# Ledger of designs, part 61: peptides against a protein of PDB entry 3VZA

Target 1, 98 residues: chain A of PDB entry 3VZA
Amino acid sequence: RVERLCKSKELFEERLGLEIRRIHNEQLQFIFRHIDHKDPDKPYMFTLSINEQGDYEVTSCTPPLDCISEFQLKVRETNNFSAFIANIRKAFTALSFK
Target 2, 62 residues: chain B of PDB entry 3VZA
Amino acid sequence: AAYVTQLYYKISRIDWDYEVEPARIKGIHYGPDIAQPINMDSSHHSRCFISDYLWSLVPTAW

## One batch from the design tools (peptide; made by RFdiffusion4, then SolubleMPNN)

Design b2_p15_8_s1 (from b2_p15_8, 6 letters changed)
Fold by OpenDDE base, seed 1:
Structure b2_p15_8_s1 (fold): chain B 98 residues (1-98), chain C 62 residues (1-62), chain A 15 residues (1-15)
Amino acid sequence: as target 1 above (98 residues)
Amino acid sequence: as target 2 above (62 residues)
Amino acid sequence: SEEDEKLLQEAKEAA
């Protein structure tokens, strides 16, 4: 089981190009790679926490996304975490073409 | 690692087949209405293409 | 949802 779990994490990281890390102040850092086909290792990242009200809160976004605050609102309204992450990746992808 | 993999599933709705050869990307994507198999030869695609393809399976509708 | 919040919290602890 331990071996399987470790392998699972590695497979997700490589295949999705998404690394998830725990950082200070009980936050999660989401690091996207494989966004820019010309620079596959270039990271696009944001950090997420749960505030005192229990709501998702984006605490940082690099590079910045104009839509990130709207996405935060949408995920609070819909509780669709999958769409939240996918839309952020989509936004980063769009940004990489600019 | 159990919880982070659970989060990956929550995000992607993908379950991998862990018994296949390393070059084979095999699994199942569970959509809201249907489940679709994933079966790719990773040696035939770039890392970016693979990621883009897999993310394309994830709905962005709220 | 509460499940998502719990999962996120657990993931933070496990990551």
Scores: peptide ipSAE 0.114, ipTM 0.924, DockQ to the pose 0.043
Fold by OpenDDE base, seed 2:
Structure b2_p15_8_s1 (fold): chain B 98 residues (1-98), chain C 62 residues (1-62), chain A 15 residues (1-15)
Amino acid sequence: as target 1 above (98 residues)
Amino acid sequence: as target 2 above (62 residues)
Amino acid sequence: SEEDEKLLQEAKEAA
């Protein structure tokens, strides 16, 4: 089972181009790659925590996204975490074309 | 690892087929209405294309 | 949601 779980993580990381890491202060870092087809290893990342109110809070975003605060609001309203992450990737993708 | 894989499933709604050859990307995407099979030959596509395709399966509607 | 919070916390512990 441990072997399967490790393989699963690696498959997700490579195929989705999404790495998830635990960082200081009880935060998760989401690192997108495979965004820019001309530079597939270029990272696009944000950090996420749960604040004292129990709500998702984006604590950093690199490169910055104008829409990130709106997405934070939307995920708090809808609890659609999947759409939250997918929309962030979509926004990073759009940014890579600028 | 179980917890992070659970998170990946929560995000992508994809379940991989772990018994296929490494060059084959097989799995199932569980959409809100239907389940859609995934079956790709990774040697035919770039890493970016594969990722873009898989993410295209994930609804962005809130 | 509570489920999301738990999952996120568990993921943080595992990642």
Scores: peptide ipSAE 0.111, ipTM 0.924, DockQ to the pose 0.044
Fold by OpenDDE base, seed 4:
Structure b2_p15_8_s1 (fold): chain B 98 residues (1-98), chain C 62 residues (1-62), chain A 15 residues (1-15)
Amino acid sequence: as target 1 above (98 residues)
Amino acid sequence: as target 2 above (62 residues)
Amino acid sequence: SEEDEKLLQEAKEAA
């Protein structure tokens, strides 16, 4: 079971190009790669925490996204975490074409 | 690593087939209505294409 | 671990 779990994590990281890490102050860091086809290893990342009210809060975003604040509101309204992450990736992808 | 894999599933709704060779990207995507199979030969695609394709399976509607 | 706890919490709060 442990071997499968480790393999699963590695498969997700490689195939989705998404690494998830815990960082200081009880935050999660989401690191997207495979965004820019011309530079597949270039990271696009944001950090996420749960604030005092229990709501998702984006604490950083690199590179910055104009839409990130709106997405934060949307995920609080809908609790659709999947769409939240997917929309951020879509936004990073769009940014990579500029 | 159990919790991170759970989070990956919450995000992607993908369950991998772990019994196939590494070059075969095989699994199931569980959409809201219908489950769809994933079956790709990774040797035929770039890493970016594979990731883009898999993420295209994830709905972005809120 | 603390990482597992945080990841679990995020998974739990996801719809």
Scores: peptide ipSAE 0.142, ipTM 0.925, DockQ to the pose 0.041
Fold by OpenDDE base, seed 5:
Structure b2_p15_8_s1 (fold): chain B 98 residues (1-98), chain C 62 residues (1-62), chain A 15 residues (1-15)
Amino acid sequence: as target 1 above (98 residues)
Amino acid sequence: as target 2 above (62 residues)
Amino acid sequence: SEEDEKLLQEAKEAA
């Protein structure tokens, strides 16, 4: 049902504070909010593509994360996409305290 | 919308209850061992707390 | 786009 799908997307966006967007050059943009409790609407973002080898590739990360390249390696090794996204959020959260 | 909602489920393993009032956050988190109910009053919490709590349900082990 | 849909599909099929 179209109405259910629309509602589902809205609930996930609000409750997880995560927006997922299609952007140019065959990429996905992941936008985290609700990271900084002092500034809940501040976005923390990264973009993702599938490269010519078929592997996940992080094409941008704002603000930058020292660990993002390691996470890219880990998700390629494990294919654990859930842990990949959750660890990025955890890293952004840690960054917000600095 | 089907693709993105499926992606949200793959990420969070949460299935919402869509038949409750907007102020009620109700659903089920499907962990590796058992399913755990989610049932909270959003009016009692900040948006950041709610998000942090829900993400705390998602394992970070690779 | 079709390519964007494929990307979403690949992401959701991750283990």
Scores: peptide ipSAE 0.113, ipTM 0.924, DockQ to the pose 0.043

Design b2_p15_8_s2 (from b2_p15_8, 7 letters changed)
Fold by OpenDDE base, seed 1:
Structure b2_p15_8_s2 (fold): chain B 98 residues (1-98), chain C 62 residues (1-62), chain A 15 residues (1-15)
Amino acid sequence: as target 1 above (98 residues)
Amino acid sequence: as target 2 above (62 residues)
Amino acid sequence: SAEDAELLEEARAAA
Protein backbone atom coordinates (compact mmCIF):
# COMPACT_ATOMS: atom_id res chain seq x y z
CA ARG B 1 0.00 0.00 0.00
CA VAL B 2 1.46 3.29 -1.16
CA GLU B 3 0.08 5.32 1.72
CA ARG B 4 1.57 2.98 4.28
CA LEU B 5 4.92 2.93 2.53
CA CYS B 6 5.09 6.70 2.47
CA LYS B 7 4.29 6.86 6.15
CA SER B 8 6.87 4.20 6.87
CA LYS B 9 9.58 6.17 5.13
CA GLU B 10 8.71 9.30 7.06
CA LEU B 11 8.71 7.47 10.36
CA PHE B 12 12.12 5.98 9.70
CA GLU B 13 13.55 9.31 8.62
CA GLU B 14 12.36 11.12 11.71
CA ARG B 15 12.89 8.44 14.31
CA LEU B 16 16.25 7.18 13.12
CA GLY B 17 17.38 10.57 11.95
CA LEU B 18 18.48 8.94 8.72
CA GLU B 19 17.59 10.07 5.23
CA ILE B 20 18.49 7.96 2.22
CA ARG B 21 18.73 9.60 -1.18
CA ARG B 22 19.64 8.49 -4.66
CA ILE B 23 22.25 10.72 -6.20
CA HIS B 24 24.20 10.93 -9.43
CA ASN B 25 26.29 8.08 -10.75
CA GLU B 26 24.12 5.41 -9.17
CA GLN B 27 25.05 6.23 -5.61
CA LEU B 28 23.13 6.31 -2.37
CA GLN B 29 23.57 9.16 0.04
CA PHE B 30 23.00 8.50 3.71
CA ILE B 31 22.32 11.61 5.74
CA PHE B 32 22.37 11.35 9.51
CA ARG B 33 20.81 13.97 11.71
CA HIS B 34 20.08 13.98 15.42
CA ILE B 35 23.77 13.31 16.00
CA ASP B 36 24.76 16.49 17.78
CA HIS B 37 22.34 17.12 20.61
CA LYS B 38 23.31 20.78 20.54
CA ASP B 39 22.53 20.98 16.83
CA PRO B 40 20.07 18.21 15.97
CA ASP B 41 19.62 19.24 12.35
CA LYS B 42 23.32 19.24 11.54
CA PRO B 43 23.88 16.65 8.81
CA TYR B 44 26.53 13.95 8.82
CA MET B 45 26.64 12.09 5.57
CA PHE B 46 28.36 9.58 3.34
CA THR B 47 27.76 8.19 -0.12
CA LEU B 48 27.87 4.57 -1.13
CA SER B 49 28.10 2.70 -4.41
CA ILE B 50 28.75 -0.74 -5.76
CA ASN B 51 32.11 -0.80 -7.48
CA GLU B 52 33.21 -2.80 -10.49
CA GLN B 53 33.95 -5.80 -8.32
CA GLY B 54 30.48 -5.69 -6.82
CA ASP B 55 31.69 -4.53 -3.43
CA TYR B 56 30.39 -1.69 -1.32
CA GLU B 57 32.49 1.41 -1.74
CA VAL B 58 32.25 4.65 0.18
CA THR B 59 32.67 7.44 -2.33
CA SER B 60 32.46 10.36 0.08
CA CYS B 61 32.16 11.08 3.77
CA THR B 62 31.38 14.46 5.30
CA PRO B 63 32.78 15.11 7.76
CA PRO B 64 35.62 12.70 7.04
CA LEU B 65 36.09 9.66 9.25
CA ASP B 66 39.45 8.04 9.83
CA CYS B 67 37.74 4.71 10.36
CA ILE B 68 35.71 4.66 7.16
CA SER B 69 38.23 2.60 5.22
CA GLU B 70 38.31 0.00 7.94
CA PHE B 71 34.53 -0.15 8.02
CA GLN B 72 34.47 -0.60 4.27
CA LEU B 73 36.81 -3.53 4.67
CA LYS B 74 34.73 -5.01 7.47
CA VAL B 75 31.46 -4.84 5.59
CA ARG B 76 33.07 -6.56 2.63
CA GLU B 77 34.30 -9.30 4.92
CA THR B 78 31.15 -9.79 6.96
CA ASN B 79 28.40 -8.52 4.68
CA ASN B 80 26.88 -7.04 7.82
CA PHE B 81 25.35 -3.97 6.28
CA SER B 82 23.43 -3.12 9.42
CA ALA B 83 26.56 -3.02 11.54
CA PHE B 84 28.25 -1.01 8.82
CA ILE B 85 25.69 1.77 8.94
CA ALA B 86 25.41 1.65 12.71
CA ASN B 87 29.16 1.89 13.18
CA ILE B 88 29.35 4.88 10.88
CA ARG B 89 26.68 6.61 12.93
CA LYS B 90 28.59 5.74 16.08
CA ALA B 91 31.73 7.25 14.59
CA PHE B 92 29.89 10.41 13.60
CA THR B 93 28.54 10.64 17.12
CA ALA B 94 32.02 10.39 18.57
CA LEU B 95 33.22 13.04 16.16
CA SER B 96 30.48 15.42 17.25
CA PHE B 97 32.04 15.51 20.70
CA LYS B 98 35.04 17.21 19.09
CA ALA C 1 9.17 3.69 -1.22
CA ALA C 2 8.91 -0.07 -0.97
CA TYR C 3 12.58 -0.61 -1.61
CA VAL C 4 13.78 2.19 0.64
CA THR C 5 11.63 0.92 3.49
CA GLN C 6 13.09 -2.50 2.92
CA LEU C 7 16.50 -0.92 3.24
CA TYR C 8 15.50 0.75 6.48
CA TYR C 9 14.41 -2.61 7.81
CA LYS C 10 17.63 -4.21 6.69
CA ILE C 11 19.55 -1.56 8.57
CA SER C 12 17.51 -1.23 11.73
CA ARG C 13 15.49 -4.45 11.93
CA ILE C 14 12.61 -2.34 13.18
CA ASP C 15 8.99 -2.78 12.18
CA TRP C 16 6.70 0.08 13.17
CA ASP C 17 3.16 -0.07 14.41
CA TYR C 18 1.32 2.30 12.11
CA GLU C 19 -2.01 2.25 13.91
CA VAL C 20 -1.03 4.16 17.04
CA GLU C 21 -1.30 7.87 17.66
CA PRO C 22 1.51 10.05 16.29
CA ALA C 23 3.02 10.75 19.70
CA ARG C 24 3.52 7.06 20.36
CA ILE C 25 6.61 5.37 18.99
CA LYS C 26 5.63 1.75 18.90
CA GLY C 27 7.17 -1.14 17.06
CA ILE C 28 9.32 -4.22 17.29
CA HIS C 29 13.05 -4.57 16.98
CA TYR C 30 14.08 -7.96 15.70
CA GLY C 31 17.42 -8.71 17.25
CA PRO C 32 19.57 -11.72 16.54
CA ASP C 33 18.17 -13.66 19.48
CA ILE C 34 14.87 -12.17 20.57
CA ALA C 35 12.39 -9.59 19.45
CA GLN C 36 12.17 -6.50 21.62
CA PRO C 37 9.10 -4.29 21.80
CA ILE C 38 9.48 -0.58 21.27
CA ASN C 39 6.97 1.61 23.05
CA MET C 40 7.85 5.22 23.75
CA ASP C 41 6.04 8.47 24.31
CA SER C 42 7.82 10.83 21.96
CA SER C 43 6.69 13.85 23.94
CA HIS C 44 8.87 12.70 26.82
CA HIS C 45 12.12 12.68 24.85
CA SER C 46 14.19 14.77 22.50
CA ARG C 47 14.58 13.79 18.88
CA CYS C 48 18.24 13.05 19.51
CA PHE C 49 17.50 10.84 22.47
CA ILE C 50 14.93 8.89 20.51
CA SER C 51 17.32 8.34 17.63
CA ASP C 52 20.18 7.40 19.94
CA TYR C 53 17.97 4.96 21.76
CA LEU C 54 16.72 3.29 18.61
CA TRP C 55 20.21 3.03 17.18
CA SER C 56 21.39 1.53 20.46
CA LEU C 57 19.18 -1.42 19.64
CA VAL C 58 21.20 -2.10 16.49
CA PRO C 59 24.23 -4.32 17.12
CA THR C 60 27.56 -2.89 16.04
CA ALA C 61 29.43 -6.17 16.25
CA TRP C 62 30.57 -7.28 12.85
CA SER A 1 26.27 -10.19 -0.60
CA ALA A 2 24.38 -10.46 -3.84
CA GLU A 3 21.15 -9.83 -2.00
CA ASP A 4 22.53 -6.69 -0.43
CA ALA A 5 23.74 -5.40 -3.76
CA GLU A 6 20.38 -5.99 -5.35
CA LEU A 7 18.60 -4.29 -2.51
CA LEU A 8 20.91 -1.32 -2.76
CA GLU A 9 20.30 -1.02 -6.46
CA GLU A 10 16.57 -1.33 -6.03
CA ALA A 11 16.65 1.19 -3.23
CA ARG A 12 18.60 3.57 -5.44
CA ALA A 13 15.90 3.29 -8.05
CA ALA A 14 13.15 3.91 -5.53
CA ALA A 15 14.77 6.64 -3.46
Scores: peptide ipSAE 0.120, ipTM 0.927, DockQ to the pose 0.044
Fold by OpenDDE base, seed 3:
Order: structure tokens, then sequence, then C-alpha cells
Structure b2_p15_8_s2 (fold): chain B 98 residues (1-98), chain C 62 residues (1-62), chain A 15 residues (1-15)
């Protein structure tokens, strides 16, 4: 089972181009790759925490996204975490063309 | 790793078929209405294309 | 692990 779980993580990381890491201060770091077709390994990332109120809070975003604050609001309102992550990736993708 | 895979599923709604050869990307995407099969030959596509395609399955409507 | 526990918390929050 451990081997299967490890394989699962690796498959998701490679196929989605998304790595998820725990970092200091109880934060999660989401690292997107495979965004820029000219530089597939270029990372696009943001960090996420749960604040004192229990709400999702984006603590960093690199490169910065103008829409990230709106997305934070949307995920708090809808609790649609899937759409939250997908929209961020979509925004990073759009940014990579500029 | 169990917890991170749970998170990946919550994000992507994809369940992989772990019994196929490494070059085959096979699984199921569970949308709200329809479950759609995934079946790709990874050797025919770039990593970026594969990721873009898989993410295209994930709805962005809030 | 501690990492797994924290990821679990996020998974729960995302549900």
Amino acid sequence: as target 1 above (98 residues)
Amino acid sequence: as target 2 above (62 residues)
Amino acid sequence: SAEDAELLEEARAAA
C-alpha cells in the first residue's frame, strides 16, 4: 500500500504538473510546472494557509496574479477548492503568454 | 502520502489506473454529471500538453 | 508524519 501511495503521488505530480509541499508556519505550497511550453520546468507557485478565522488565505503568489485576491474570496464563499486551484493554474497559464 | 493523494483527488477528481504500463495515462475523471475515461499514450504528447489536457477536464466554474 | 497530518487538515477543509 505504501508503494501504491507513493506511486500515486508521483503520477499526480508528473501528470498534473503540480507539487504540494508543507512549508513553515503550517502552510501548503502549490508548485505548478508544465505551464510554459517553452520552459516546462519553470515553477509557478502560491502558498496557502488557514487563518485564525478558519478561512483559506493565500500568503504568497509567484509570479503575482492580479486575480488571486478575488479567487481567495471566491473559494471562501463557495468552498470549491477544485475550482480554486484550477482557476489559479488557468491564470498562470494566461500569464505565461505575456 | 495518503493525505496528499486525497488532496489531489479533491482537486482533480481523477482516479488513476495503476495497473497499466508507465507510458499509458489511464484513469477516470469524475465530473459532476459524467465520468469520463482518460486513456492517453504519453509518448505521443509533451508533458505540457498532457497537463493542459488533464486540467481542461477540471471545471473552473465556482 | 506531521506533514501528512497537515495535508489531511487541508483535505478536510477542502471537502
Scores: peptide ipSAE 0.155, ipTM 0.926, DockQ to the pose 0.042
Fold by OpenDDE base, seed 2:
Structure b2_p15_8_s2 (fold): chain B 98 residues (1-98), chain C 62 residues (1-62), chain A 15 residues (1-15)
Amino acid sequence: as target 1 above (98 residues)
Amino acid sequence: as target 2 above (62 residues)
Amino acid sequence: SAEDAELLEEARAAA
């Protein structure tokens, strides 16, 4: 089972181009790659925490996204975490073309 | 690892088939109304294309 | 949701 779980993580990382890391101050870092087809290894990142109110809070976003605050609001309203992450990736993708 | 893979499933709704050769990307995407099989030959596509395709399966409607 | 928060916390521990 442990071996399966390890393999699963690696498959998700490679196939989705999404790495999830624990970082300081009880945050998760989400690192998207495979965004820029001309530079597949270029990272697009944001960090996330649960604030004192129990809400999702984006603590950083690199490169910055104008829509990130709106997405934070939307995920708090809908609790649709999947759409939250997917929309962020979509936004990063759009940004990579500029 | 169990928890992070659970998070990946929460995000993508994808369950991989782990009993295939590494070059085969095989699994199931569980949409809200239908389960869609995934079956790709990774050697035929770029990493970016594969990721874009898989993410295209994930609804962005809130 | 509370479940989402727990999952994030568990993911933090596991990642």
Scores: peptide ipSAE 0.132, ipTM 0.927, DockQ to the pose 0.045
Fold by OpenDDE base, seed 5:
Structure b2_p15_8_s2 (fold): chain B 98 residues (1-98), chain C 62 residues (1-62), chain A 15 residues (1-15)
Amino acid sequence: as target 1 above (98 residues)
Amino acid sequence: as target 2 above (62 residues)
Amino acid sequence: SAEDAELLEEARAAA
């Protein structure tokens, strides 16, 4: 099971170009790569925590996204975490063309 | 890595086939209606194309 | 940490 879990994590990281890390102060860091086809290893990242109210809160976003605050509201409303992550990736992709 | 792999599934709804050669990207995407197979030769595509394709399977509707 | 693991678990459950 451990071997499969390790392999699964590696496959997701490579194929989705998404790394998920535990970081200090009870945060998750999401690191997207494979966004810029001209620079596939360039990271696009954001950090997420649970605030005092128990809501998802984006604590950082690099590079900044104008839409990130709206997405934070949407995920709080819908609890659709999949759409939340996918929309952030779409926004980073759009940003890479500018 | 149980928690993170579970999170990857919740995000992508993809279940990989772990019994294939490394160059074969094979699995199943579980959409809201119908499950769709994934079957790609990674040697025929860039890493960015593969990622873009897989993410295109994930609905962005809230 | 345990807290980080709990956050991962919560995110998983939310999706």
Scores: peptide ipSAE 0.150, ipTM 0.926, DockQ to the pose 0.044

Design b2_p15_8_s3 (from b2_p15_8, 6 letters changed)
Fold by OpenDDE base, seed 5:
Structure b2_p15_8_s3 (fold): chain B 98 residues (1-98), chain C 62 residues (1-62), chain A 15 residues (1-15)
Amino acid sequence: as target 1 above (98 residues)
Amino acid sequence: as target 2 above (62 residues)
Amino acid sequence: SEEDERLLREAEEAA
C-alpha cells in the first residue's frame, strides 16, 4: 500500500504538473508546472491556509493573479475545491500567454 | 502520502491504472454523470499537452 | 506536522 501511494503521488505530480507541499505555519503550497509550453518547468504557485474562521485563505500567489481574491470568495461560497484549483490553473495558463 | 493522493483525487477525480507500463497513461476520470476512460501513449505527447488534456477533463464551473 | 495534516483533511472534505 505504501508503495502504491508513493507511485500514485509521483504519477499525479508528473501527469497533472501539480506538486502539493506542506509548508510552515499550517499552509499548503500548490506548485503548477507544464503551464508554459515554451518553459515547462517554470513554476506557478500559490499557498493556502484555513483561517481562524475556518475559511480557505490564499496567503500568497506567484506570479500574482488579479482573479485570486474572487476565486477565494467563490470557493468559500461553493466549497468546490476542484473548480477552485482548476480555475487557478486556467488563470495561470492565460497569464503565460501575456 | 495518503492525504496527498486523496487530495489529488478530490481535485482531478482521476483514478490511475497502476498496473500498466510507464509509457501508458491509463485511468478513469469520474465526471458528475459519467466516467470517461483515459488511455494514451505518453511517448506521443509533450508533458504540457498531457497536463493540459487531463486538466481539460476537470470542470471549472463553480 | 499534525497541523498540515489537518489542513489536508479539511481540503479533502470539500465538495
Scores: peptide ipSAE 0.186, ipTM 0.924, DockQ to the pose 0.043
Fold by OpenDDE base, seed 4:
Structure b2_p15_8_s3 (fold): chain B 98 residues (1-98), chain C 62 residues (1-62), chain A 15 residues (1-15)
Amino acid sequence: as target 1 above (98 residues)
Amino acid sequence: as target 2 above (62 residues)
Amino acid sequence: SEEDERLLREAEEAA
């Protein structure tokens, strides 16, 4: 089971170009790669926490996205975490001007 | 690791086939209405193409 | 950590 879980993580990281890391102060860091086809290793990242009210809160975004605050609001309203992450990737892709 | 892999599934709705050779990207994407098979030869595509394709399976509608 | 796992669980329960 442990071996399978490790393999699963590696497959997701490589195939989705998405690394998920636990960081200090009860946060998750999401690191996208494979965004810019001309620079596949360039990272696009944001950090996420759950605040005292239990709501998703984006604590950082690099590079910055004008739409990130709106997405934070949308995920709080819809609770659609999948769409939240996918829309962020879409926004990063647009920002890369591929 | 269980938490992370579960989160990946929650995000992507993809379940991989772990019994195939590394060059084969095989799995199932579970959409809201239909399950779509994934079956790619990774040697025929760039890393970015593969990622873009897989993410294209994930709905962005809120 | 336990806090990180809590965050992961709550994210998993979304959508």
Scores: peptide ipSAE 0.178, ipTM 0.924, DockQ to the pose 0.042
Fold by OpenDDE base, seed 3:
Structure b2_p15_8_s3 (fold): chain B 98 residues (1-98), chain C 62 residues (1-62), chain A 15 residues (1-15)
Amino acid sequence: as target 1 above (98 residues)
Amino acid sequence: as target 2 above (62 residues)
Amino acid sequence: SEEDERLLREAEEAA
């Protein structure tokens, strides 16, 4: 089971170009790669925590996204975590073309 | 690692076929209404294309 | 850490 889980994680990381890390202060770091076709290894990342109210809170976003605050509001409203992550990736992709 | 893999599934709704050769990207995407097979030869595509394609399967509607 | 895992669990319970 452990081997399967490790393999699964590696497949997701490579195929989705998404790494998920546990970091200090009870946060998750989401690192997107494969965004810029000219620089596939360039990271696009954000960090996420659960605040005192129990809501998702984006604590950092690099590079910054104008839409990140709206997405934070939307995920709190809908609790659609999948759409939240997918929309962030979409936004990073759009940013890479600027 | 169980938690992170569950999170990946929750995000992507993809279940991989772990028994195929490394060059084959095979799995199932479970959409809201129907399940769609994934079957790609990774040697025919860039890493960026593969990622873009897979993410295109994930709905962005809130 | 256990605290980090808690965050993962909470995220997995979303949607």
Scores: peptide ipSAE 0.162, ipTM 0.923, DockQ to the pose 0.043
Fold by OpenDDE base, seed 1:
Structure b2_p15_8_s3 (fold): chain B 98 residues (1-98), chain C 62 residues (1-62), chain A 15 residues (1-15)
Amino acid sequence: as target 1 above (98 residues)
Amino acid sequence: as target 2 above (62 residues)
Amino acid sequence: SEEDERLLREAEEAA
């Protein structure tokens, strides 16, 4: 079981190009790679927390995304966390094309 | 780290087949209507292509 | 672990 769980994490990280880390102040850091085909290891990242109200809150985004505030609103309204993460990746991808 | 995999599933809705050879990317994506099998030879694609393809399976509609 | 607990919380909050 332990080996399976470890392998699962590794497979997701590599295949999705998404690393998820817990960082200080009860935040999650999402690190996207494989965004820029010319620089696959270039990281695109954001941090997320749950505020006192229980709502998702983006605490940082690098590089910055103009749409991130709107996405935060949308995920609070819909609770569609999957779409939230996927839309952020799509936005990062668009940004990588300059 | 069971909770990590749970989060990945919540995001991607993908369940991997862990019994296949390392070069085989095999699993199932569970969409809202149908389950779509995943079966790729990783040696035939770039890392970026693989990621883009898998993310393309994830709906972006709110 | 604390990390697992946080990730679990996020997973549970997601629809």
Scores: peptide ipSAE 0.190, ipTM 0.925, DockQ to the pose 0.041

Design b2_p15_8_s4 (from b2_p15_8, 4 letters changed)
Fold by OpenDDE base, seed 5:
Structure b2_p15_8_s4 (fold): chain B 98 residues (1-98), chain C 62 residues (1-62), chain A 15 residues (1-15)
Amino acid sequence: as target 1 above (98 residues)
Amino acid sequence: as target 2 above (62 residues)
Amino acid sequence: SKEDEELYKEALERA
């Protein structure tokens, strides 16, 4: 079972081009790759925490996204975490064409 | 690693077939209405194409 | 680690 869990993580990281890390101050870092077809290893990332009010809060976004504050509001309203992550990836993809 | 893999599933709704050869990307995407099979030969596609395709399966409606 | 597990649990519970 342990071997399968390790393999599962590796498959998701490679196939989705998404790495998830725990970082300081109880935050999660989401690192997207495979965004820019001309530079597949270029990272697009954001960090997420739960604030004192218990709400999702984006604490950083690199490169910056104009829409990230709106997405933070949307995920607080809907609690649709899947759509939240997918929309961020879509926004990073659009940014890579600029 | 159970928690991070559970998070990946909550994000993507993809369940992989772990018994196939490494060059085969096989699994199931569980959408709200229908389960769609995934079955790709990774040697036929770039890493970016594969990721874009898999993410295209994930709904973006809030 | 235990701290990592709790962080992931929190994310899963809220998501």
Scores: peptide ipSAE 0.189, ipTM 0.924, DockQ to the pose 0.042
Fold by OpenDDE base, seed 3:
Structure b2_p15_8_s4 (fold): chain B 98 residues (1-98), chain C 62 residues (1-62), chain A 15 residues (1-15)
Amino acid sequence: as target 1 above (98 residues)
Amino acid sequence: as target 2 above (62 residues)
Amino acid sequence: SKEDEELYKEALERA
């Protein structure tokens, strides 16, 4: 049911601190919050698309991550999307301490 | 919303219990080896701590 | 939109 799906989405958004949006030009936007304990609502985000070759491509990352290109390579090699997202969050977390 | 919830499951491997009171964070994380229950009182933790804890359940090995 | 749905499908199928 639509009601259950809406509740599920809200629970994931709040508990994981991750919002997923469909945005222009056939892209997904991933917005992490709850990264900085001093500023829980501060967003850390990246956008993702499937390029013409059919591969995952990170089209933006704010704030920028030095490791994002490596992660893009890794997810293309492994197709481990879960690890991809988790590693990005881990990297954002590390960045918040600098 | 079906697609986004499926995506959340693909990412987190968490299935929530939707029948408990709002202050109870209850569910199951399905790891590669075993399933682990989640059962937290949200009133005892910050939002950041809860998120950090849940993400700690997600493997980062490629 | 239909394009958005296809993007989700592609992501889910490949993940």
Scores: peptide ipSAE 0.178, ipTM 0.922, DockQ to the pose 0.042; fails the geometry check
Fold by OpenDDE base, seed 1:
Structure b2_p15_8_s4 (fold): chain B 98 residues (1-98), chain C 62 residues (1-62), chain A 15 residues (1-15)
Amino acid sequence: as target 1 above (98 residues)
Amino acid sequence: as target 2 above (62 residues)
Amino acid sequence: SKEDEELYKEALERA
């Protein structure tokens, strides 16, 4: 089972082009790749924490997204974490088309 | 490891088939209305296409 | 790690 879990992580990372890492101060870093078809390894990333009020908070976004604050509000209202991550990826994709 | 995979599932709603050959991208996407099979030959697609396709399965409606 | 476990668990529970 442990072997399968490790394999599962690797499959998700490669196939979704999404790496999830724990970083300092109890934050999660989400790193998207495979966004720019001309530069598949270029990372697009944001960090997420749960603040003292228990709400999701985006602590960084690189490159910056104008819509990130609105998405943060939406995920707090809806608790739709899947849509939250998917919309961020869509926004990064749009940004990559310069 | 269990937790990160659970997070991936919560995000993507994809469950992989782990018993197939590495070049086969096989699994199931569990959408709100219907479960859709995934079955791709990775050698036929770019990494970016594969990722874009899989993410296209994930609803963006809040 | 335990820290990773807690962080992922919180994310799953609150989402």
Scores: peptide ipSAE 0.191, ipTM 0.924, DockQ to the pose 0.041
Fold by OpenDDE base, seed 4:
Structure b2_p15_8_s4 (fold): chain B 98 residues (1-98), chain C 62 residues (1-62), chain A 15 residues (1-15)
Amino acid sequence: as target 1 above (98 residues)
Amino acid sequence: as target 2 above (62 residues)
Amino acid sequence: SKEDEELYKEALERA
C-alpha cells in the first residue's frame, strides 16, 4: 500500500503536471507544469493557506493572475476546491498564450 | 502520502489503474453524473497534451 | 511528516 501511494503521487504529478508541496507557515504550494507547450517545464504556481477564520487564502501567485482574487472569493462561496484549482490552471494556460 | 493522494483525487476525481504498464494511462474519471474510463497510449501524445486532456475532464463550473 | 499530514487534512476538511 505504501508503494502504491508513492506511485500514485508520481503518476498524478507527471500526468496532471501538478506538484503539491508543504511550505512554511502551514501553506500549500501548487506548481503547475505542462502549461506552455513550447516550454513544458516552465512552472506556474500559487500558494494557499487557511486563515484563522477558516477561509482559503491565496498568499502568492506567480505569474500573477488578475482573476485570482475573484477565484478566492468563488471558492469561499462555493467551497468547490476542484473547480478552484482547475480554473487557476485554465487561467495560467490562457496567460501562456500572451 | 495518503493525504496528498486524497487531495489529488479531490481535485481531479481520477483514480488510476496501477497494474498497467507505464506507457498506458488508464483510470477512471468520476464526474458528477457518470464515471468515464481513461485509456491512453502515452507514446502517442506529448506531456502537455496529456495534461491538457486530463484537466479537460475536470469541470470548471463553480 | 506529521505537519504535512495535518496540513493536507485541514485542506481536505475545508474543501
Scores: peptide ipSAE 0.188, ipTM 0.924, DockQ to the pose 0.042

